# Ledger of designs, part 22: peptides against a protein of PDB entry 2L5G

Target 1, 41 residues: chain A of PDB entry 2L5G
Amino acid sequence: LSKEELIQNMDRVDREITMVEQQISKLKKKQQQLEEEAAKP

## One batch from the design tools (peptide; aimed at target 1 L6 N9 M10)

Design b2_p29_5_s1 (made by RFdiffusion4, then SolubleMPNN; from b2_p29_5, 17 letters changed)
Fold by OpenDDE base, seed 2:
Structure b2_p29_5_s1 (fold): chain B 41 residues (1-41), chain A 29 residues (1-29)
Amino acid sequence: as target 1 above (41 residues)
Amino acid sequence: DKKEKLEQFADKLKKLSKEERKEFIEKNA
């Protein structure tokens, strides 16, 4: 790997991490909504 | 659990990126 190829791979991975983190955030929000609904009488 | 699987995937990606940087440094030192 060249330095440039490594940087490109790192940038790709950073974008993929961001996408995964967004999915985690959506799931956490859905979890919270379900917990709030379950707590209602 | 899908949330847990995604968290594990994110950790794996971070680890792979770290290892790639380490390998590059070792190869070019």
Scores: peptide ipSAE 0.051, ipTM 0.534, DockQ to the pose 0.113
OpenDDE base, seeds 1, 3, 4, 5: peptide ipSAE 0.051, 0.050, 0.050, 0.049; ipTM 0.532, 0.533, 0.530, 0.529

Design b2_p29_5_s2 (made by RFdiffusion4, then SolubleMPNN; from b2_p29_5, 20 letters changed)
Fold by OpenDDE base, seed 5:
Order: C-alpha cells, then sequence, then structure tokens
Structure b2_p29_5_s2 (fold): chain B 41 residues (1-41), chain A 29 residues (1-29)
C-alpha cells in the first residue's frame, strides 16, 4: 500500500465507523421509545 | 440484537483503522 492508498483506506474506515455509530444512535433512540411505551399501564 | 451486532461491527472497524494507522506509522519512520 502506498501512503495515499493507506490514507484512503483510513478515511474509508472512518466513514464506515461514523455510519455504524449513527445506526447505533438510531437504534438506541428506538429502544428508548419501546421501553417508554412498555412502561405505560 | 441488532444494536449489539452494530456495536460489534463498529468495534471491528475501529480495530481495523487502528491497525492501518499503526502500519502507516511503521512505514513512514
Amino acid sequence: as target 1 above (41 residues)
Amino acid sequence: KKKEELKQFADKLRKLNKEERLEFIEKHK
């Protein structure tokens, strides 16, 4: 891997991490909503 | 659970990125 290829791979993986973290955040919010709904009598 | 699967996927990507960064530093010393 050249310096440029390695930087490009790092940037790709950083973008993929960000996308997965956003999906985790959405699922945490959905989990909280379901927990709040289940706590209603 | 989908949340835990996504967390494990993110942790694998962080590990990969760390390995690529270490490899970069080693090649440029």
Scores: peptide ipSAE 0.044, ipTM 0.514, DockQ to the pose 0.128
OpenDDE base, seeds 1, 2, 3, 4: peptide ipSAE 0.042, 0.041, 0.042, 0.042; ipTM 0.466, 0.508, 0.476, 0.505; seed 2 fails the geometry check

Design b2_p29_5_s3 (made by RFdiffusion4, then SolubleMPNN; from b2_p29_5, 20 letters changed; failed a check: too like the target's own chain)
Amino acid sequence: SKKEELIQFEDKLRKLSKEERLEFIEKNS

Design b2_p29_5_s4 (made by RFdiffusion4, then SolubleMPNN; from b2_p29_5, 20 letters changed)
Fold by OpenDDE base, seed 1:
Structure b2_p29_5_s4 (fold): chain B 41 residues (1-41), chain A 29 residues (1-29)
Amino acid sequence: as target 1 above (41 residues)
Amino acid sequence: EKKEKLKQFADELRKLSKEERLEFIEKNS
């Protein structure tokens, strides 16, 4: 692996992490909504 | 076009990030 290839691989992983984090954020919001609905009397 | 300006900005940020990462690798090699 060249230094450039390593950096490119890191950039790819960073993009994948960002996409997963956005999905986690959406799922957490949905979880919160479900918890709020379940807590209603 | 706003889309092209946004793309250019993203490309510049990516370039700066790569340069910083390269400098970091060189400094620690």
Scores: peptide ipSAE 0.084, ipTM 0.522, DockQ to the pose 0.045
OpenDDE base, seeds 2, 3, 4, 5: peptide ipSAE 0.083, 0.082, 0.071, 0.081; ipTM 0.517, 0.516, 0.494, 0.517

Design b2_p29_6 (made by RFdiffusion4; failed a check: the pose's geometry)
Pose (drawn by RFdiffusion4):
Structure b2_p29_6 (pose): chain A 41 residues (1-41), chain P 29 residues (1-29)
Amino acid sequence: as target 1 above (41 residues)
Amino acid sequence: LEEEKAQLEEEKAQLEEEKQQLEEEAAKL
């Protein structure tokens, strides 16, 4: 299209990945509490 | 928690496919 309008769409997509990836990092730490509580006597 | 992770992995794979399509369209210009 113009080697510019299409480039801008790539930057928006990359922002959406960071939101999904941020949720997995918080969920992974939540597993620690559940995993640590299950391993406790 | 496992079901929510599987859904988030599916959504991420879809976004990676859309990005690859945009890279292919940009290479054709």

Design b2_p29_6_s1 (made by RFdiffusion4, then SolubleMPNN; from b2_p29_6, 14 letters changed; failed a check: too like the target's own chain)
Amino acid sequence: LDEELKRLEEEIKMLEQQKEKLKEELEKL

Design b2_p29_6_s2 (made by RFdiffusion4, then SolubleMPNN; from b2_p29_6, 15 letters changed; failed a check: too like the target's own chain)
Amino acid sequence: LKEELERLEREITMLEQQKKELEEKLASL

Design b2_p29_6_s3 (made by RFdiffusion4, then SolubleMPNN; from b2_p29_6, 13 letters changed; failed a check: too like the target's own chain)
Amino acid sequence: LEKELEELEREIKMLEEQKKKLEEELKKL

Design b2_p29_6_s4 (made by RFdiffusion4, then SolubleMPNN; from b2_p29_6, 14 letters changed; failed a check: too like the target's own chain)
Amino acid sequence: LEEELERLKREIEMLEQQKKELEELLAKL

Design b2_p29_7 (made by RFdiffusion4)
Pose (drawn by RFdiffusion4):
Structure b2_p29_7 (pose): chain A 41 residues (1-41), chain P 29 residues (1-29)
Amino acid sequence: as target 1 above (41 residues)
Amino acid sequence: EEKAKLEEELAKLEEEKAKLEEELAKLEE
C-alpha cells in the first residue's frame, strides 16, 4: 500500500499481545498461592 | 481452561502478524 499505513498496523497488533501476555503473568503468580496452599500441611 | 483460551488467542494474533509481514515483503519486491 504505502510502506507506512501497513507498518502502523503492525504496531497495533503488538500492543494486543502485551495485554494477553499480561494476563498469563498474573495467572501464573495466582498458581503460586494455590500451589503453596496445597503443599502446606 | 482460561489459560488454553489465552494461548489460542495469542496464536491467532501471531498468525495475523505473519500475514502482514508477508504483505509488506511483497510491496518491497

Design b2_p29_7_s1 (made by RFdiffusion4, then SolubleMPNN; from b2_p29_7, 15 letters changed)
Fold by OpenDDE base, seed 4:
Structure b2_p29_7_s1 (fold): chain B 41 residues (1-41), chain A 29 residues (1-29)
Amino acid sequence: as target 1 above (41 residues)
Amino acid sequence: SELEELKRNLDRLKQEKTKLEEELKKVLE
């Protein structure tokens, strides 16, 4: 791959990493909220 | 679980990033 193609692939992967990390954070937060709600009488 | 699938996807993406960094380093040399 050219330098430009490698940079473009790096930028794609960085965006995908950010998206998955945000999804993990949102899912963990939602799971915690559901556990806290289920623990209420 | 969905969480474990997302973690596996994240690990795959981080491995892809590491390979791209290594290839980019070689092209910049």
Scores: peptide ipSAE 0.637, ipTM 0.904, DockQ to the pose 0.705
OpenDDE base, seeds 1, 2, 3, 5: peptide ipSAE 0.637, 0.636, 0.637, 0.636; ipTM 0.904, 0.904, 0.904, 0.904

Design b2_p29_7_s2 (made by RFdiffusion4, then SolubleMPNN; from b2_p29_7, 14 letters changed)
Fold by OpenDDE base, seed 1:
Structure b2_p29_7_s2 (fold): chain B 41 residues (1-41), chain A 29 residues (1-29)
Amino acid sequence: as target 1 above (41 residues)
Amino acid sequence: SELEELKRNLDRLEQEKKKLKEELKKIEE
């Protein structure tokens, strides 16, 4: 692979990481909300 | 779970990124 191809692949992976991290954050927030709702008397 | 699948996907992507950084470092040396 060329340097340019490696950088392009790294940029792709960085975008995918960001998307997965955002999905994880959204799911964690939703789980926390459900736990807080379930803990209400 | 969906959360566990996303974590597995993240770990896979981080490992791919690590390999790409190692290859890039070898080209820049």
Scores: peptide ipSAE 0.625, ipTM 0.896, DockQ to the pose 0.712
OpenDDE base, seeds 2, 3, 4, 5: peptide ipSAE 0.625, 0.624, 0.625, 0.624; ipTM 0.895, 0.895, 0.896, 0.896

Design b2_p29_7_s3 (made by RFdiffusion4, then SolubleMPNN; from b2_p29_7, 17 letters changed)
Fold by OpenDDE base, seed 3:
Structure b2_p29_7_s3 (fold): chain B 41 residues (1-41), chain A 29 residues (1-29)
Amino acid sequence: as target 1 above (41 residues)
Amino acid sequence: SELEELKRNLDRLEREKKELEEKLKEILE
């Protein structure tokens, strides 16, 4: 891979990581909500 | 349960994130 191809691959993977992190954050928030609801008497 | 499915989905996404981070590390090496 050229330097330019490595940078392009880095930028792609970084965007993919960001998308996965956003999904994780959303699901962690939903998990907390469900656990808090289940903990209510 | 919804909570168990959510936990399985989180575990999958955490693994996917780790695999992407390793790919990023390999690109940066």
Scores: peptide ipSAE 0.590, ipTM 0.896, DockQ to the pose 0.159
OpenDDE base, seeds 1, 2, 4, 5: peptide ipSAE 0.588, 0.589, 0.588, 0.588; ipTM 0.896, 0.896, 0.896, 0.896

Design b2_p29_7_s4 (made by RFdiffusion4, then SolubleMPNN; from b2_p29_7, 17 letters changed)
Fold by OpenDDE base, seed 1:
Structure b2_p29_7_s4 (fold): chain B 41 residues (1-41), chain A 29 residues (1-29)
Amino acid sequence: as target 1 above (41 residues)
Amino acid sequence: DELERLKENLDRLERQKTELKEKLKEIEE
């Protein structure tokens, strides 16, 4: 693999990481909202 | 569990990123 191909692969992986982290954040926020709603009298 | 699946995917991607960093370092040396 060339340096350029490695950088391109790194950039792809970084984009995928960012997408997964955003999905995790959205799910955690939704879980927290459901827990807060369930804790309301 | 979808959250667990996403965490496992994240861990896989972080390992791939580490391997790419190591290969990049080997080319830059």
Scores: peptide ipSAE 0.634, ipTM 0.899, DockQ to the pose 0.774
OpenDDE base, seeds 2, 3, 4, 5: peptide ipSAE 0.632, 0.633, 0.633, 0.633; ipTM 0.898, 0.898, 0.899, 0.899

Design b2_p29_8 (made by RFdiffusion4; failed a check: too like the target's own chain)
Pose (drawn by RFdiffusion4):
Structure b2_p29_8 (pose): chain A 41 residues (1-41), chain P 29 residues (1-29)
Amino acid sequence: as target 1 above (41 residues)
Amino acid sequence: QLEEEKAQLEEEKAQLEEEKAQLEEEAAK
């Protein structure tokens, strides 16, 4: 199209990945509490 | 339930990676 309007779409897509990837990092830390509670006597 | 939510997030990420690859191909054309 114009080597510019299409480049802008790539930047928007990269912001959406960071939202999903941020949720997995918070879920992974939540596993620690559940894993730590299950390993406790 | 947490494993199911993680699998759904991995599927959504794979779809976004496919959409990005399509946009890279269109920009190269």

Design b2_p29_8_s1 (made by RFdiffusion4, then SolubleMPNN; from b2_p29_8, 18 letters changed; failed a check: too like the target's own chain)
Amino acid sequence: DLEEKLKRLDREISMLEQQKKELEKLLAE

Design b2_p29_8_s2 (made by RFdiffusion4, then SolubleMPNN; from b2_p29_8, 19 letters changed; failed a check: too like the target's own chain)
Amino acid sequence: SLEEELKRLDREISMLEQQKEELKRKLEE

Design b2_p29_8_s3 (made by RFdiffusion4, then SolubleMPNN; from b2_p29_8, 17 letters changed; failed a check: too like the target's own chain)
Amino acid sequence: SLQEELERLDREISMLEQQKQELEELLEK

Design b2_p29_8_s4 (made by RFdiffusion4, then SolubleMPNN; from b2_p29_8, 16 letters changed; failed a check: too like the target's own chain)
Amino acid sequence: SLQEKLERLEREISMLEQQKQKLKEELAK

## One batch from the design tools (peptide; aimed at target 1 K28 Q31 E35)

Design b2_p30_1 (made by RFdiffusion4; failed a check: too like the target's own chain)
Pose (drawn by RFdiffusion4):
Structure b2_p30_1 (pose): chain A 41 residues (1-41), chain P 30 residues (1-30)
Amino acid sequence: as target 1 above (41 residues)
Amino acid sequence: ERIEELEERIEELEEEIEELEEKQQQLEEE
């Protein structure tokens, strides 16, 4: 299309990934509490 | 090149989600 309008679309997609990837990092830490609680006597 | 890199990153995140789901099932079984 213009080697510029399409480039801008790539930057918006990369941002959406960071939101999903941020949720997995918070969920992974939550597992620590559940895993740590389950391993406790 | 940038599209291929984003596709690979999405596949890695899908694998990580699957592993988290398996761990959650194991905790529910205990």

Design b2_p30_1_s1 (made by RFdiffusion4, then SolubleMPNN; from b2_p30_1, 19 letters changed; failed a check: too like the target's own chain)
Amino acid sequence: ERLEELERVKREITKEKKKLQKLQEELAKK

Design b2_p30_1_s2 (made by RFdiffusion4, then SolubleMPNN; from b2_p30_1, 22 letters changed; failed a check: too like the target's own chain)
Amino acid sequence: DMLERLDRVRREITEVKKKLQKLQEELAEK

Design b2_p30_1_s3 (made by RFdiffusion4, then SolubleMPNN; from b2_p30_1, 17 letters changed; failed a check: too like the target's own chain)
Amino acid sequence: NRLKELEEVKREITKVKKELQKLQQELEEK

Design b2_p30_1_s4 (made by RFdiffusion4, then SolubleMPNN; from b2_p30_1, 17 letters changed; failed a check: too like the target's own chain)
Amino acid sequence: ERLERLDRVKREITEVKKKLQELQQKLAEE

Design b2_p30_2 (made by RFdiffusion4; failed a check: too like the target's own chain)
Pose (drawn by RFdiffusion4):
Structure b2_p30_2 (pose): chain A 41 residues (1-41), chain P 30 residues (1-30)
Amino acid sequence: as target 1 above (41 residues)
Amino acid sequence: MDRVDREITMVEQQISKLKKKQQQLEEEAA
């Protein structure tokens, strides 16, 4: 289209990946508590 | 634990779909 308007769309999509990726990081740490609690005597 | 594993797989599927959409935008921009 203009080698610019389409470039801007790429930047917006990359921001959405960081939100999903941030959720997984928090969920992984939550597993530690559940895994640590299950391994405790 | 099993419920948390299911939630992670749903979120990983969303990432995989967004990576495929990036490929389409890269092709249009090229």

Design b2_p30_2_s1 (made by RFdiffusion4, then SolubleMPNN; from b2_p30_2, 17 letters changed; failed a check: too like the target's own chain)
Amino acid sequence: MAKLEEEIKRLEQQISELKEKKKELEKLIE

Design b2_p30_2_s2 (made by RFdiffusion4, then SolubleMPNN; from b2_p30_2, 17 letters changed; failed a check: too like the target's own chain)
Amino acid sequence: MEELKKEIERLEQQISMLKKKKEELKKLIE

Design b2_p30_2_s3 (made by RFdiffusion4, then SolubleMPNN; from b2_p30_2, 16 letters changed; failed a check: too like the target's own chain)
Amino acid sequence: MEKLEEEIKRLEQQISMLKEKKEELEKLIA

Design b2_p30_2_s4 (made by RFdiffusion4, then SolubleMPNN; from b2_p30_2, 17 letters changed; failed a check: too like the target's own chain)
Amino acid sequence: MKELEEEIKRLEQQISELKKKKEELKKLIE

Design b2_p30_3 (made by RFdiffusion4; failed a check: a repeat of another design)
Pose (drawn by RFdiffusion4):
Structure b2_p30_3 (pose): chain A 41 residues (1-41), chain P 30 residues (1-30)
Amino acid sequence: as target 1 above (41 residues)
Amino acid sequence: MDRVDREITMVEQQISKLKKKQQQLEEEAA
């Protein structure tokens, strides 16, 4: 299209991945509490 | 663009697997 408008769309998509990826990092840490609680006597 | 859309679907699948594992751990704790 103009080697510019389409480049801008790539930058918006990359931002959406960071939001999904941020949720997994928080959910992984939550597993630590549940895994640590389950391993406790 | 098509390659980046594939990466998003892989990350979303990881969330779904983690939610299932979290539910199993909650069941074991209850």

Design b2_p30_3_s1 (made by RFdiffusion4, then SolubleMPNN; from b2_p30_3 with V4L; failed a check: too like the target's own chain)
Amino acid sequence: MDRLDREITMVEQQISKLKKKQQQLEEEAA

Design b2_p30_3_s2 (made by RFdiffusion4, then SolubleMPNN; from b2_p30_3 with V4K; failed a check: too like the target's own chain)
Amino acid sequence: MDRKDREITMVEQQISKLKKKQQQLEEEAA

Design b2_p30_3_s3 (made by RFdiffusion4, then SolubleMPNN; failed a check: too like the target's own chain)
Amino acid sequence: MDRVDREITMVEQQISKLKKKQQQLEEEAA

Design b2_p30_4 (made by RFdiffusion4)
Pose (drawn by RFdiffusion4):
Structure b2_p30_4 (pose): chain A 41 residues (1-41), chain P 30 residues (1-30)
Amino acid sequence: as target 1 above (41 residues)
Amino acid sequence: ELEQELEELEQELEELEQELEELEQEVEEL
């Protein structure tokens, strides 16, 4: 199209990945509490 | 080339969404 408008669409998509990826980092730490509670006597 | 690179990024997003769903199922099992 103009080697510029299309380039801008790539930057918006990369931002959406970071939101999904941020959720999985918070869910992983939550597992620690559940895994730590389950391993406790 | 730019359209092919954009399609690869869309595929990576779909894989991350599937990985999040699997992790949510594991948390429910615990």

Design b2_p30_4_s1 (made by RFdiffusion4, then SolubleMPNN; from b2_p30_4, 20 letters changed; failed a check: too like the target's own chain)
Amino acid sequence: ELIQNMDRKDRELTMVEQQLSKLKKKQQQL

Design b2_p30_4_s2 (made by RFdiffusion4, then SolubleMPNN; from b2_p30_4, 21 letters changed; failed a check: too like the target's own chain)
Amino acid sequence: ELIQNMDRKDRELTMVKQQLSKLKKKQQQL

Design b2_p30_4_s3 (made by RFdiffusion4, then SolubleMPNN; from b2_p30_4, 21 letters changed; failed a check: too like the target's own chain)
Amino acid sequence: ELIQNMDRVDREITMVEQQLSKLKKKQQQL

Design b2_p30_4_s4 (made by RFdiffusion4, then SolubleMPNN; from b2_p30_4, 20 letters changed; failed a check: too like the target's own chain)
Amino acid sequence: ELIQNMDRKDREITMLEQQLSKLKKKQQQL

Design b2_p30_5 (made by RFdiffusion4)
Pose (drawn by RFdiffusion4):
Structure b2_p30_5 (pose): chain A 41 residues (1-41), chain P 30 residues (1-30)
Amino acid sequence: as target 1 above (41 residues)
Amino acid sequence: EEIAQLEEEIAQLEEEIAQLEEEKAQLEEE
């Protein structure tokens, strides 16, 4: 289209990946509590 | 059971990331 309007769409998509990736990082730490509680005597 | 449910949610989120990466590759081709 204009080597510019389409470039801008790429930047928006990259922002959406960081939100999904942020949720996984928080869910992974939550597993530590559940895994640590399950391994406790 | 709570760990298994969290593993399922994480797998779903990884699938959504893979779809977004495919959509990005399509935009690069266009």

Design b2_p30_5_s1 (made by RFdiffusion4, then SolubleMPNN; from b2_p30_5, 17 letters changed; failed a check: too like the target's own chain)
Amino acid sequence: SELEKLKKEITMLEQQISKLKKEKEKLLEE

Design b2_p30_5_s2 (made by RFdiffusion4, then SolubleMPNN; from b2_p30_5, 17 letters changed; failed a check: too like the target's own chain)
Amino acid sequence: DELKKLEEEITMLEKQISKLKEKKEELKKL

Design b2_p30_5_s3 (made by RFdiffusion4, then SolubleMPNN; from b2_p30_5, 17 letters changed; failed a check: too like the target's own chain)
Amino acid sequence: SELEELKREITMLEQQISKLKEEKEKLEKL

Design b2_p30_5_s4 (made by RFdiffusion4, then SolubleMPNN; from b2_p30_5, 15 letters changed; failed a check: too like the target's own chain)
Amino acid sequence: SELKKLEEEIKMLEQQISKLKEKKKELEEL

Design b2_p30_6 (made by RFdiffusion4)
Pose (drawn by RFdiffusion4):
Formats: structure tokens, C-alpha cells, sequence
Structure b2_p30_6 (pose): chain A 41 residues (1-41), chain P 30 residues (1-30)
């Protein structure tokens, strides 16, 4: 289209990946509490 | 059971990331 309007769409998509990736990092730490509680005597 | 439910949610989110990466590759090709 203009080697510019389409470039801008790529930057918006990359932002959306960071929100999904941020949720997994928080969910992974939550597993530690559950995994640590389950391994406790 | 709670751990299995959290693993299933992570798997679903990883599939959504894969779909977004495929859409990004299509935009690069266009």
C-alpha cells in the first residue's frame, strides 16, 4: 500500500503478543505456589 | 486438579500466540 501504513499494523500486533505473554509469566509464578504447597509435607 | 487447570489455560494462551504470529507473517508477505 505505502510501505508505511502496513508497517504501522505490524507494531500494533506486536503489542498484543506482549499482553498474552504477560499473562503466561504471571500464571507460571502461580504454579510455583501450587507446586510448592503440594510438595510440602 | 488446580495445577492441571492452570496448565490447560497456558496451553490455550500458547495456541493464541501461535495464531498471532501466523497473522503477522501474512501481513509481512502482503
Amino acid sequence: as target 1 above (41 residues)
Amino acid sequence: EEIEQVEEEIEQLEEEIEQLEEEKEQLEEE

Design b2_p30_6_s1 (made by RFdiffusion4, then SolubleMPNN; from b2_p30_6, 15 letters changed; failed a check: too like the target's own chain)
Amino acid sequence: SELEKLQEEITMLEQQISKLREEKEKLKKE

Design b2_p30_6_s2 (made by RFdiffusion4, then SolubleMPNN; from b2_p30_6, 19 letters changed; failed a check: too like the target's own chain)
Amino acid sequence: SELEELKKEITMLEQQISELKKKKKELEKL

Design b2_p30_6_s3 (made by RFdiffusion4, then SolubleMPNN; from b2_p30_6, 19 letters changed; failed a check: too like the target's own chain)
Amino acid sequence: SELEKLKKEITMLEQQISELKKKKEELKKQ

Design b2_p30_6_s4 (made by RFdiffusion4, then SolubleMPNN; from b2_p30_6, 16 letters changed; failed a check: too like the target's own chain)
Amino acid sequence: SELQKLKEEITMLEQQISKLKEEKEKLLKE

Design b2_p30_7 (made by RFdiffusion4)
Pose (drawn by RFdiffusion4):
Structure b2_p30_7 (pose): chain A 41 residues (1-41), chain P 30 residues (1-30)
Amino acid sequence: as target 1 above (41 residues)
Amino acid sequence: IAKLEEQIAKLEEQIAKLEEQIAKLEEQKA
């Protein structure tokens, strides 16, 4: 289209990945508490 | 312990679904 309007769409998509990726990082740490509690005597 | 194992299994399933969503977004970007 104009080698510019389409480039802007790529930057918006990359921002959406960071929100999904941020949720997984928080969920992974939550597993530590559950895994640590399950391994405790 | 059984209730904690069930919660862990649910969280593993939710993570797997989120990883599939990331793969779809990467495909749309490509």

Design b2_p30_7_s1 (made by RFdiffusion4, then SolubleMPNN; from b2_p30_7, 23 letters changed; failed a check: too like the target's own chain)
Amino acid sequence: REEIQKELEMLEQEISKLKKKLEELKKKKE

Design b2_p30_7_s2 (made by RFdiffusion4, then SolubleMPNN; from b2_p30_7, 19 letters changed; failed a check: too like the target's own chain)
Amino acid sequence: REKIEKEIKMLEQEISKLKKKLEELKKKKA

Design b2_p30_7_s3 (made by RFdiffusion4, then SolubleMPNN; from b2_p30_7, 18 letters changed; failed a check: too like the target's own chain)
Amino acid sequence: REEIEKEIEMLEQEISKLKKKIEELKEKKA

Design b2_p30_7_s4 (made by RFdiffusion4, then SolubleMPNN; from b2_p30_7, 21 letters changed; failed a check: too like the target's own chain)
Amino acid sequence: REEIEKEIEMLKQQISELKKKLEELKEKKK

Design b2_p30_8 (made by RFdiffusion4; failed a check: too like the target's own chain)
Pose (drawn by RFdiffusion4):
Structure b2_p30_8 (pose): chain A 41 residues (1-41), chain P 30 residues (1-30)
Amino acid sequence: as target 1 above (41 residues)
Amino acid sequence: EQEITKVEQEITKLEQQISKLKKKQQQLEE
């Protein structure tokens, strides 16, 4: 289209990935508590 | 153990959503 309007769409998509990736990082740490609690005597 | 399994299933669904977004990004690059 203009080698510019389409470039801007790429930057918006990259932002959406950081939100999903941020949720997995918080969920992984939550597993530590559950995994640590399950391994405790 | 049941709560861990539910969290693993949620993570798997989110990883599938990331994979779909990466495919859409590749289509925009093409």

Design b2_p30_8_s1 (made by RFdiffusion4, then SolubleMPNN; from b2_p30_8, 14 letters changed; failed a check: too like the target's own chain)
Amino acid sequence: MEELEELNKEITMLEQQISELKKKKQELLS

Design b2_p30_8_s2 (made by RFdiffusion4, then SolubleMPNN; from b2_p30_8, 12 letters changed; failed a check: too like the target's own chain)
Amino acid sequence: MEELKKLEEEITKLEQQISKLEEEKKKLEE

Design b2_p30_8_s3 (made by RFdiffusion4, then SolubleMPNN; from b2_p30_8, 14 letters changed; failed a check: too like the target's own chain)
Amino acid sequence: MEEIKKLEEEITMLEKKISELKKKKEELLK

Design b2_p30_8_s4 (made by RFdiffusion4, then SolubleMPNN; from b2_p30_8, 13 letters changed; failed a check: too like the target's own chain)
Amino acid sequence: MEELKKLEEEITMLEQKISELKEKKKELEE

